# Ledger of designs, part 29: peptides against a protein of PDB entry 1MQS

Target 1, 223 residues: chain A of PDB entry 1MQS
Amino acid sequence: ILKMLFLNKDLNNNDNITTITDDIFNQQEIIWKVLILDIKSTATISSVLRVNDLLKAGITVHSLIKQDRSPLPDVPAIYFVSPTKENIDIIVNDLKSDKYSEFYINFTSSLPRNLLEDLAQQVSITGKSDKIKQVYDQYLDFIVTEPELFSLEISNAYLTLNDPKTTEEEITGLCANIADGLFNTVLTINSIPIIRAAKGGPAEIIAEKLGTKLRDFVINTNS

## One batch from the design tools (peptide; aimed at target 1 E117 L119 Q121 S124)

Design b2_p18_5_s4 (made by RFdiffusion4, then SolubleMPNN; from b2_p18_5, 11 letters changed)
Fold by OpenDDE base, seed 2:
Structure b2_p18_5_s4 (fold): chain B 223 residues (1-223), chain A 18 residues (1-18)
Amino acid sequence: as target 1 above (223 residues)
Amino acid sequence: MDLTKELKELIEEFRKKL
């Protein structure tokens, strides 16, 4: 989340949120920006960050994506929203209307290929692709307290996985531990899940490890 | 994951079809 608020710059994540925000606030020129959220991402942000943290990150205004928003054509925008067709259409409409100067798009979970292609197709028609500076999908499905979400109570997993000082070996080890926890949960509920994970990060590693464990288990149980 | 490059490539592909 903090990385996103700082336009996905590398942050030394070993420090408390306050220390990170203070260090960045003191050492770097603050880029003032708008934060565009949806209901889900609002809950996520509220669980992790305080209003003061947003201000220190240069967030001047935050709004819901479905709300009427005033044009700020000289201000960059961070979108942190669910990967839905509706949100993509709104983002493209905001792009068409020159609502902001720059677009930093962060999806709260994995963006399906079909939606990425839809976004690309729509943006291609606008001729304003240069305003899109970044597109990320995130692994925040583990943080969002959805009613059907459980925590493995692995302390600081997110911080460790996003700490640039964390070694690949440490990440791999933590992902294995998370996969083990998920595997044990699956065994406890006695139901084989459909695994969905964001691609290109720790969640994919976890999903792969979990998938392997489940496959091995099923093979061994049916043998 | 950073999808920026992939998006830009797809945009260019669609632009060529217009």
Scores: peptide ipSAE 0.649, ipTM 0.960, DockQ to the pose 0.660
OpenDDE base, seeds 1, 3, 4, 5: peptide ipSAE 0.643, 0.646, 0.645, 0.642; ipTM 0.960, 0.960, 0.961, 0.960

Design b2_p18_6 (made by RFdiffusion4)
Pose (drawn by RFdiffusion4):
Structure b2_p18_6 (pose): chain A 223 residues (1-223), chain P 18 residues (1-18)
Amino acid sequence: as target 1 above (223 residues)
Amino acid sequence: LPKDLTEEFHELVEEYKE
């Protein structure tokens, strides 16, 4: 999360510290930025970061994508928002409206090509595609409550999975989401683990789903 | 391990402009 608030700095280069000392913060000399969150993404940040931490990272203000936000045409913007048609539209609207000097679009989970092309087509007919400095799938779609306790914030799962009423489609979709939440966690750990799961029920489906996802990830790296 | 879509986004924008 912090690396993102630094415009995904230090990326594409060297350094292995973990929570930047102030003397170094003065090495790059950092400028204030607007931070745009949405309902879901605010729940992710406010769980691990205090307001003081945000300022210390150069974040002047933070507001939801849906609020009426007063313009700051000369101030950078970092969007950390869900990969939704609704949000993408507003980024396009803000981009046109010239609400901010720059855009650093950061997606909470992962943006589908479906919506990447959408955002791209809309932005193409603006004379301002140049202002979008970066667009990143951050893979931080979970909440870390305690130091080693995390949640996918998918309430009422035992019911949805065992309710006879539930479709054989709703179940597949739910497992697919849980598979993603885990995938989002696994990528954060930066370790491709061995999947072990109890057979017979949802844990297996999710295991085999996550298995396939992690399989492709390992492939679409080297070959 | 974030995924950078910037280049792909700008390539799509150029494709749509054409």

Design b2_p18_6_s1 (made by RFdiffusion4, then SolubleMPNN; from b2_p18_6 with L1M H10K E11K E18K)
Fold by OpenDDE base, seed 4:
Structure b2_p18_6_s1 (fold): chain B 223 residues (1-223), chain A 18 residues (1-18)
Amino acid sequence: as target 1 above (223 residues)
Amino acid sequence: MPKDLTEEFKKLVEEYKK
């Protein structure tokens, strides 16, 4: 999330949110941006970031995508929203209306190919594709239900992992996906977890994969 | 981790402009 707020620049993620924001805030001129959220992303942002963090990241205003928003034609916008047709249509409408100077689009989860194509098609018609500076997805592979409680919302994960008919390859693939989701969660909350998993099952596989990802991340960010 | 789709998106935009 912090990376997104800083327009996906390289950040030292080994530091606490406060340290990161302080360092960046002190070293760089702040670029003021508007943050456009939906209900889901609002919950996430509110759970992991403080108002001060947003300010340090240059977020001057944040609002819901479905809300009426005043045009800020000289201000870049960061969209952090669910990959839905509705949100895409709104973004395109905002683009058409020159609501913001630049558009940094970050979808919370994976953007389906058809929606990517739809977005591209609509943007192509506007003639304003140059205003779209970034398109990212898969920021959040989890749902925040409560503080410090997350669900990856992987369909039938439990059933698949416990179905004796499931192949090893399928299990491995699913475990990888789960590990990725957990990894993203860890990065989002900026806290290294103590990983605990039952031995002899998919949970152990997931734990190992997650552990590897975390170790690799720590090594790469410290270098 | 977040995936950068910018390049792919830009390519698609250009394709639809044709």
Scores: peptide ipSAE 0.685, ipTM 0.967, DockQ to the pose 0.497
OpenDDE base, seeds 1, 2, 3, 5: peptide ipSAE 0.679, 0.677, 0.663, 0.677; ipTM 0.966, 0.965, 0.962, 0.966

Design b2_p18_6_s2 (made by RFdiffusion4, then SolubleMPNN; from b2_p18_6, 7 letters changed)
Fold by OpenDDE base, seed 3:
Structure b2_p18_6_s2 (fold): chain B 223 residues (1-223), chain A 18 residues (1-18)
Amino acid sequence: as target 1 above (223 residues)
Amino acid sequence: MIKDLTKEFKELVKKFKE
């Protein structure tokens, strides 16, 4: 995902997101860009990246693809959206109207051949194909499964977390174990979750740990 | 898993213009 935000340039994926972002920030002038999302990709971005990450990547504005957007003809745009006919039509319309200076198109999952051809055909008619700089897909090839309730089978987790005698170190350790289990589950089902947790308790600690693991994984996988 | 389709896309655009 970070790679996408930096126009799919090569990144050092051996470091964490902060190090990568800082290094890029210090090495070159930031190119300000617009990020166009849909509902699915918005959820993904929100679960993986922090607000500061977007800013450091040069994202000045992010908007939904179906939302009315003001033209910024001198600003490059990054599309990160589902590969649908509807989204393709909107992108083409944006191209026709010279809404942005450059178009970097990134589809969240695999783009079917018929839709690729449709996009190409429509773009060919506009005469503005030079503005499309990149077309990528398969950023988030996740399997959608039926909702399931599952357990990590950690013994006495609830009791430990709610026992006033439990030390901070013990809580931290348990939360780390839970986060590891959840992370492994994510890898197993090949789906990035929307993380929701109550504030001010162990759930928040777990969410933060899991978020960090997911960010690191996504960067390492998609860089 | 990310796939670059840019070249293929550009080639298709060219074909449709012909």
Scores: peptide ipSAE 0.671, ipTM 0.963, DockQ to the pose 0.388
OpenDDE base, seeds 1, 2, 4, 5: peptide ipSAE 0.670, 0.668, 0.671, 0.651; ipTM 0.964, 0.962, 0.963, 0.956

Design b2_p18_6_s3 (made by RFdiffusion4, then SolubleMPNN; from b2_p18_6, 5 letters changed)
Fold by OpenDDE base, seed 4:
Structure b2_p18_6_s3 (fold): chain B 223 residues (1-223), chain A 18 residues (1-18)
Amino acid sequence: as target 1 above (223 residues)
Amino acid sequence: MPKDLTEEFKKLVEEYRK
């Protein structure tokens, strides 16, 4: 998320949110930006970042994508929204209306190919593709339901992991994906969890993978 | 982790312009 707020520049992953924001804030001229959110991403941002963090990242204003927003044609905008047709249409409309100077589009989850094509097609018609500076997806591999409760958006994970017909390779692959999602979640919330998992099942595999990732991260960050 | 789709997106835009 912080990387997104800094236009996906390389950030030192070793620092906590405060340190990162402070370091960047002190070293670089702040670029003021507008942050466009939806309901889901708002919940995520609110759970992870404070107002001060947003300010340090150069976010002057944040608004909901469905809200009536005033044009700021000289201000770059960061979109952090769900990959939906509705949001894409709104973004394109904002582009058509020159609502912002630049568009940094970050989808919370994976952008389906058909929607990517739709976005590209619509943008091609506008002739304003140059204003779109970035398109990213998969920022969030989880859904924030409560401040301390997250759910990974992995379809049929439970069914797959509990289906006796599922191969070991499939289980391993799925566990890796889950571990990646959890790892990203941990990084997002900026806290190292105590990992607890049931023994003898996929949960243990996931826990081990996650533990390894976290250990590696901590070691690499502290080195 | 976030995936950069910018290049792919730009290519698609150009394809639709033709």
Scores: peptide ipSAE 0.680, ipTM 0.967, DockQ to the pose 0.468
OpenDDE base, seeds 1, 2, 3, 5: peptide ipSAE 0.679, 0.677, 0.666, 0.675; ipTM 0.966, 0.965, 0.963, 0.964; seed 2 fails the geometry check

Design b2_p18_6_s4 (made by RFdiffusion4, then SolubleMPNN; from b2_p18_6, 9 letters changed)
Fold by OpenDDE base, seed 3:
Structure b2_p18_6_s4 (fold): chain B 223 residues (1-223), chain A 18 residues (1-18)
Amino acid sequence: as target 1 above (223 residues)
Amino acid sequence: MIKDLTEELKKLIEEFRK
């Protein structure tokens, strides 16, 4: 998330949020930006960042994508929203209206190919493709339900793991996907968790995979 | 993993302009 707020520049992930923000603040002139969110991303941002973090990142204003927003044609905008047709249409409308100077688009989850093509098609008509500076997706592999509870929203995970007809390969694959999602969550929060899992089941497998990923990450970043 | 789609989007935009 911090990476997004700094226009996806490489950040030294070994430092805490405050240190990173302070270092960037001290090294470079703050670029003031507008942050456009939806309901889902708002919950995520609120769970990970403090208000002061947004200010230090140069976020002058944050608003919901569906809200009426005043034009700031000289200010770059960061979109952090769900990859939906509705949000794409709104972004394109904002582009057409010259609402902002630059567009940094970050989708919370994977952008389907059809929507990417739709975005491209609409932007091509506007003639303002140069204003789109970045497009990223898969920022969040989880949904925040509560500040201390989140879901990876993997379809039929419970059923798959408990179905006796499920193959070992399917279980292993699902566990790997879950571990990847959890790993990405950890990276997003920028905090190494204490992993607790029930023994003797898929949860243990997931925990082991996650532990390995975290250890590898720590080794690679400290190296 | 965060994925950069910028170049892919730009490519598609150019394709739609032709």
Scores: peptide ipSAE 0.659, ipTM 0.964, DockQ to the pose 0.500
OpenDDE base, seeds 1, 2, 4, 5: peptide ipSAE 0.655, 0.656, 0.654, 0.649; ipTM 0.963, 0.963, 0.964, 0.962

Design b2_p18_7 (made by RFdiffusion4)
Pose (drawn by RFdiffusion4):
Structure b2_p18_7 (pose): chain A 223 residues (1-223), chain P 18 residues (1-18)
Amino acid sequence: as target 1 above (223 residues)
Amino acid sequence: LPKDLTEEFKELVEEYKE
C-alpha cells in the first residue's frame, strides 16, 4: 500500500528496506497528492494505516470517488479504487473535467481486459490520455485485521454454500471470488505455495481453482 | 506483485485513435 502511495516508486529498481526512513524521503523530496478511495478500498486502508501515516506518505487529502470533490488542477491524484464500470466512468469524467494535474490509477483487485479497453476507448477521444501516468492492478483485495489474520470480507459464506436453494451457478461464482481473494493474498506474500485442501466440498473447488490460477501465473512468466 | 497495465492502456488508446 505504501509503495503505491509513492506512485509505485522504487519499482523497476533496487532497494530492500521496509518502511522508509525520513532521511531518504528527503532524498527524492516528495510532493503532496490527492488520494481517491472508494467504499471497499477505504475499508482496506483504514485497517492498516492511520491518517498520520497518510500525510507522512505525502497524501494531503483523501476522498471517495463518488463524493463531490472540489478541483485541484495542479495537484497529482492516486486512485485506489475497485475495478468497476462505475468507477472507471468517474475516472474518465474526472480526467476530462481536469480535476487533477495527473492520474495514477490503481485498482484494488485486478482490472479485466473487458474494462481496460472500455476505459481506454473513452480516454482515447479525450485529448488528455497523456495525463494518465499509470494504471496498476495492485492485488490487495483483502483486509488484514491483526498481524496474521485476514478476511475476504465475503460475509455469509457457509450459508450461501450449503443452502439448498443456492444455484449451482451462484456457488461456482462464489468459489471463483474466494479463489481470487486467496490469489490476491498469495501474490502479496510473493511465494507460490503448495495447495493442500480437504477433498469433497468447497475447499477443494477453491483449491483446484486457485491451483489453475497459480499454474498459469507461473507459466506466463517463463517459456 | 502489482501488474502494470500502462503500456497496454497506451497501446489501446493509440489503436482507438487510429

Design b2_p18_7_s1 (made by RFdiffusion4, then SolubleMPNN; from b2_p18_7, 5 letters changed)
Fold by OpenDDE base, seed 4:
Structure b2_p18_7_s1 (fold): chain B 223 residues (1-223), chain A 18 residues (1-18)
Amino acid sequence: as target 1 above (223 residues)
Amino acid sequence: MPKDLTKEFKELVEKYRK
């Protein structure tokens, strides 16, 4: 998320949110931006970042994508929204109306190919593709369903992990992906979890992998 | 991790312009 707010520049992954924002804030000229969210991404941002964090990242204003937003033609915009047809249409409309100077589009989850093509097609008609500076997806490997409750969006994970036909290599790979997602979640919420997992199954594998990642992170951060 | 689709997107835009 922080990477997104800094236009996907390389950030030191070993620093906490505060350290990252402070370091960047002190070292670089702040580019003021507008942050456009939807309901889902708003929940995520609100759970992870404080208003001061947004300010340190150069976010002057944040608004919902469906809200009536005032034009800021001289201000770059960061979109952080779900990959839906509705959101794509709104983004394109904002582009057509020159709502912002630049468009940094970040989809919360994977953007389907058909929607990518739809976005491209619509943008091609506008003749304003140069204003779109970035298109990213899969920013959130997890969904905030409730406060302090997260779910990873991994297709058929449960089925794959419990299918006897699944190879050990496939299980290991999937567990690694899950652990990565959880690790990112932990970093995002800036908390050190107590890891609990059932013994003798994929959950234990995931827990071990996650534990290792967290330990390595702590060691590297404190060194 | 986030995936950069910018290049692919730009290519698609050009494709649809022709």
Scores: peptide ipSAE 0.686, ipTM 0.967, DockQ to the pose 0.436
OpenDDE base, seeds 1, 2, 3, 5: peptide ipSAE 0.682, 0.684, 0.670, 0.680; ipTM 0.965, 0.964, 0.963, 0.965; seeds 2, 5 fail the geometry check

Design b2_p18_7_s2 (made by RFdiffusion4, then SolubleMPNN; from b2_p18_7 with L1M E11K E18K)
Fold by OpenDDE base, seed 4:
Structure b2_p18_7_s2 (fold): chain B 223 residues (1-223), chain A 18 residues (1-18)
Amino acid sequence: as target 1 above (223 residues)
Amino acid sequence: MPKDLTEEFKKLVEEYKK
């Protein structure tokens, strides 16, 4: 999330949110941006970031995508929203209306190919594709239900992992996906977890994969 | 981790402009 707020620049993620924001805030001129959220992303942002963090990241205003928003034609916008047709249509409408100077689009989860194509098609018609500076997805592979409680919302994960008919390859693939989701969660909350998993099952596989990802991340960010 | 789709998106935009 912090990376997104800083327009996906390289950040030292080994530091606490406060340290990161302080360092960046002190070293760089702040670029003021508007943050456009939906209900889901609002919950996430509110759970992991403080108002001060947003300010340090240059977020001057944040609002819901479905809300009426005043045009800020000289201000870049960061969209952090669910990959839905509705949100895409709104973004395109905002683009058409020159609501913001630049558009940094970050979808919370994976953007389906058809929606990517739809977005591209609509943007192509506007003639304003140059205003779209970034398109990212898969920021959040989890749902925040409560503080410090997350669900990856992987369909039938439990059933698949416990179905004796499931192949090893399928299990491995699913475990990888789960590990990725957990990894993203860890990065989002900026806290290294103590990983605990039952031995002899998919949970152990997931734990190992997650552990590897975390170790690799720590090594790469410290270098 | 977040995936950068910018390049792919830009390519698609250009394709639809044709």
Scores: peptide ipSAE 0.685, ipTM 0.967, DockQ to the pose 0.503
OpenDDE base, seeds 1, 2, 3, 5: peptide ipSAE 0.679, 0.677, 0.663, 0.677; ipTM 0.966, 0.965, 0.962, 0.966

Design b2_p18_7_s3 (made by RFdiffusion4, then SolubleMPNN; from b2_p18_7 with L1M E7K E15K E18K)
Fold by OpenDDE base, seed 4:
Structure b2_p18_7_s3 (fold): chain B 223 residues (1-223), chain A 18 residues (1-18)
Amino acid sequence: as target 1 above (223 residues)
Amino acid sequence: MPKDLTKEFKELVEKYKK
């Protein structure tokens, strides 16, 4: 999330949110931006970031994508929203209306190919594609239900992992996806977990994969 | 990890402009 707020620049992720924001805030000129959210992303942002963190990241104002928003034609916008047709249409409409100077689009989860195509098609018609500076997805592969409680949106994960007909390759693939989601969660909440998993099952596989990812991340960011 | 789709997106935009 912090990376997104800083327009996906390289950040030293080994530091606490406060340290990261402080370091960046002190070293770089603040580029003021507007942050556009939806209900889901609002919940996430509110759970992991403080108002002060947003300010340090240069977020001057944040609003819901479905809300009426005043045009800020000289201000870049960061969209952090679900990859839905509705949100895409709104973004395109905002683009058409020159609501912001630049558009940094970050989808919370994976953007389906059909929606990517739709976005591209609509943007092509506007003639304003140059205003779209970034398109990212898969920022959040989890849903924040409660503070410090996350659920991965992986369809039939439990059933697949417990189905004796599931192949080892399928299990491995699913475990990798789960580990990726958990990894993203860890990074989002900026807390290194104590990983506990039952032995002898998929949970152990996931734990190992997650552990490896975390270790690699720590090593790479400290170097 | 977040995935950068910018390049792909830009290419698609150009595709639809034709």
Scores: peptide ipSAE 0.686, ipTM 0.966, DockQ to the pose 0.494
OpenDDE base, seeds 1, 2, 3, 5: peptide ipSAE 0.681, 0.684, 0.666, 0.677; ipTM 0.965, 0.964, 0.962, 0.964; seed 5 fails the geometry check

Design b2_p18_7_s4 (made by RFdiffusion4, then SolubleMPNN; from b2_p18_7, 6 letters changed)
Fold by OpenDDE base, seed 4:
Structure b2_p18_7_s4 (fold): chain B 223 residues (1-223), chain A 18 residues (1-18)
Amino acid sequence: as target 1 above (223 residues)
Amino acid sequence: MPKDLTKELKELIKKYKE
C-alpha cells in the first residue's frame, strides 16, 4: 500500500510505516495526489494507515469512487479499487472528463483478462492513454473484516483442503496461493508474524511456504 | 505481490487503435 501511495517506487519494506513516511517526507518533495477508493479498499486503508500517514505520502484528498468528486485536473490520482466493470467504467469516465492530470490505477485483486481488454478498448477510444501512467493489480489477496483480522479471497479453500478427493497437486497449488495471499497480507500490514500452524496438514505446508517467502523477502530487502 | 500491467495495457490499447 505504501508503495502504491508513492507511485510504486522502490521502498525499503524493512522499515515501519512511520519510518518510511518520515524518511520520504524529509528527503523528497511531496507530490500531492488524490486517492480514490471503494468500500473494500477504504476498509483496508483504514486498517493499515492513519490520516497522518496519508498526508506524509502526499495524499491530500481521498474519496470513494462512486462519490461525486470534484475535478482536479492538475492533480494526479491514485485509484485503489476493486477490479470490477463498474469501477473500470468510472475510471474511464474520469479519464474522459479530464478529472485528474494523471491516472495511477491499482486494483485490489487480480484484474480479469476481459476487464483488462475492456479497459484497453475504452481507453483507446478516449485518445488519452498517455494520462494513464500505471496499472497494477493484486495488491490485496485478502478481505479486511475487522482490525487485525484478514480473510483470504480464495473460494472454497476449506472445502478443498479437507476433501479427501483433492489431489496432492491441487493441495500444493492451493497452499501456494494461500501462502502468497498471506505474504501479501504481511507486507500490507508491514508486520512480521509469528507463524503457527497445525502439524501434519495443509496448514503446515502453508506455514512453510510463507516462512520461506518471508525469509527470502527479508534477505532480499536487506541486500 | 502487486503486478505491473502497465506495459500490457499500453500494448492492448495500441492494438485497439489499429
Scores: peptide ipSAE 0.657, ipTM 0.959, DockQ to the pose 0.507
OpenDDE base, seeds 1, 2, 3, 5: peptide ipSAE 0.648, 0.651, 0.647, 0.649; ipTM 0.958, 0.958, 0.958, 0.958; seed 2 fails the geometry check

Design b2_p18_8 (made by RFdiffusion4)
Pose (drawn by RFdiffusion4):
Structure b2_p18_8 (pose): chain A 223 residues (1-223), chain P 18 residues (1-18)
Amino acid sequence: as target 1 above (223 residues)
Amino acid sequence: AKDLTEEFKELVEKYQEE
């Protein structure tokens, strides 16, 4: 999360520290930025970061994508928002409206090609595609409550999974989401683990689903 | 994180050409 608030700096290069000392913060000399969150993404940040931490990272203000936000045409913007048609539209609207000097679009989970092309087509007919400095799938779609306790914030799962009423489609979709939440965690750990799961029920489906996802990830790296 | 910047810029150029 902090690396993102630094425009995904230090990326594409060296350094292995973990929570930047102030003397180094003065090495790059950092400028204030607007931080745009949405309902879901605010729940992710406010769980691990205090307001003082945000300022210390160069974040002047933070507001939801849906609020009426007064313009700051000369101030950078970092969007950390869900990969939704609704949000993308507003980014396009803010982009046109010239609400901010620059855009650093950061997606909470992962943006589908379906929506990447959408955002791209809309932005193409603006004379301002140049202002979008970066667009990143961040893979931080979970909440870390205690130091080693995390949640996918998918409430009422035992019911949805065992309710006879539930479709054989709603179940597959739910497992697919849980498979993603885990995938989002696993990528954060930066370790491709061995999947072990109890057979017979949802844990297996999710295991095999996550297995396939992690399998492709390992492939679409080297070959 | 996965960087989509170059791909986004290529798509924007493709649509502008059309």

Design b2_p18_8_s1 (made by RFdiffusion4, then SolubleMPNN; from b2_p18_8, 7 letters changed)
Fold by OpenDDE base, seed 2:
Structure b2_p18_8_s1 (fold): chain B 223 residues (1-223), chain A 18 residues (1-18)
Amino acid sequence: as target 1 above (223 residues)
Amino acid sequence: PKDLTKELKELIEKFKKE
């Protein structure tokens, strides 16, 4: 999340949030930007970051994607939203209207190929593709739960991952707990999701664990 | 997180040619 707020620049993942924000604040020029969220991402951000953290990251204003937002054509925008057709349409509309100077788009979970193509198609028509600076996904792909539970688990994971005192064992343990929570959620909704996760991080660990649990469950249920 | 920027840009160019 912090990486996202700093336009996906390399950050020292071994530092706590305060240290990271302080270091960046002191060492680099702050780029002031707008943060556009949805309900889910708002809960996540609120659980993990303090207002002061956002300010240190250069976030001047944050708003919901579905809310009417004033044009800030000279200000770059960070979108951190769910990968939905609706959100994509809104982003494209914002692009068409020159609502912001630059667009840093971060989807909370995996962006389906069809939606990526849709985004590309729509942007191609606008002639403003140069304003799209970044597109990322899979930030929170490892947690697919109800918003309340989602926020809780994301917060725990983020805090643990950014604590320099956290051991690999603790990380593994947390990932296991998250996977368990997700597994329980899947059982509750009686729907097996497609599991996707960013590679090389905790999300992958969680995805693997969850996948194993689901596979085992399916095998046991069909047997 | 996965960087889709390059892929998006490529797709955009593809659609522009279409």
Scores: peptide ipSAE 0.665, ipTM 0.964, DockQ to the pose 0.601
OpenDDE base, seeds 1, 3, 4, 5: peptide ipSAE 0.662, 0.662, 0.661, 0.659; ipTM 0.964, 0.964, 0.965, 0.964

Design b2_p18_8_s2 (made by RFdiffusion4, then SolubleMPNN; from b2_p18_8, 5 letters changed)
Fold by OpenDDE base, seed 1:
Structure b2_p18_8_s2 (fold): chain B 223 residues (1-223), chain A 18 residues (1-18)
Amino acid sequence: as target 1 above (223 residues)
Amino acid sequence: PKDLTKEFKELVEKFKKE
């Protein structure tokens, strides 16, 4: 989430949110931004960050995507919203109206291919694609169902992995997505897990991918 | 998080040509 607030730039700090924001606030120029949220992402942000954290990250104002918002044509905007057709249409409308100077789009979960194409198609018509600087997804890949139980909410994962018609590419892609989701979960809860997986199957592949991502993260943050 | 920027930009260019 902090990475998103800093336009998905690499942050080489393993300290807590407060320390990171303090260091950035004191060491470099703050880029003031608008944060556009929906109901789901608002709840997430409120649970993880305080108002002071947002301010130190350069968020001067935040609003709901469905609310009427005043144009700020000289201010970059960070969208952190659910990947829905409705939200995509609103983003495109904001783009058409030159609501903001730059658009950093971050979808809370996985963006379906059809919606990605829809977004691209609509943007292509506007002639303002240069104002869209980033498109990210899969920030919130998990749902906590119980105090110590969570799900990535990936549809038909078992069926896909056990279907003999599934290609190796599809399996690899799914395993990568699962590993990404788990990695994001680790970052969100700020707890490094002990990885345990069954041997000789997709679980092992996922575990290896996750392990690599965690190691890379530690190396990059400590270097 | 997954970076879709490159793929998105490519799709935009594709649709511009249609």
Scores: peptide ipSAE 0.685, ipTM 0.968, DockQ to the pose 0.485
OpenDDE base, seeds 2, 3, 4, 5: peptide ipSAE 0.681, 0.661, 0.680, 0.674; ipTM 0.966, 0.963, 0.967, 0.965; seeds 2, 3 fail the geometry check

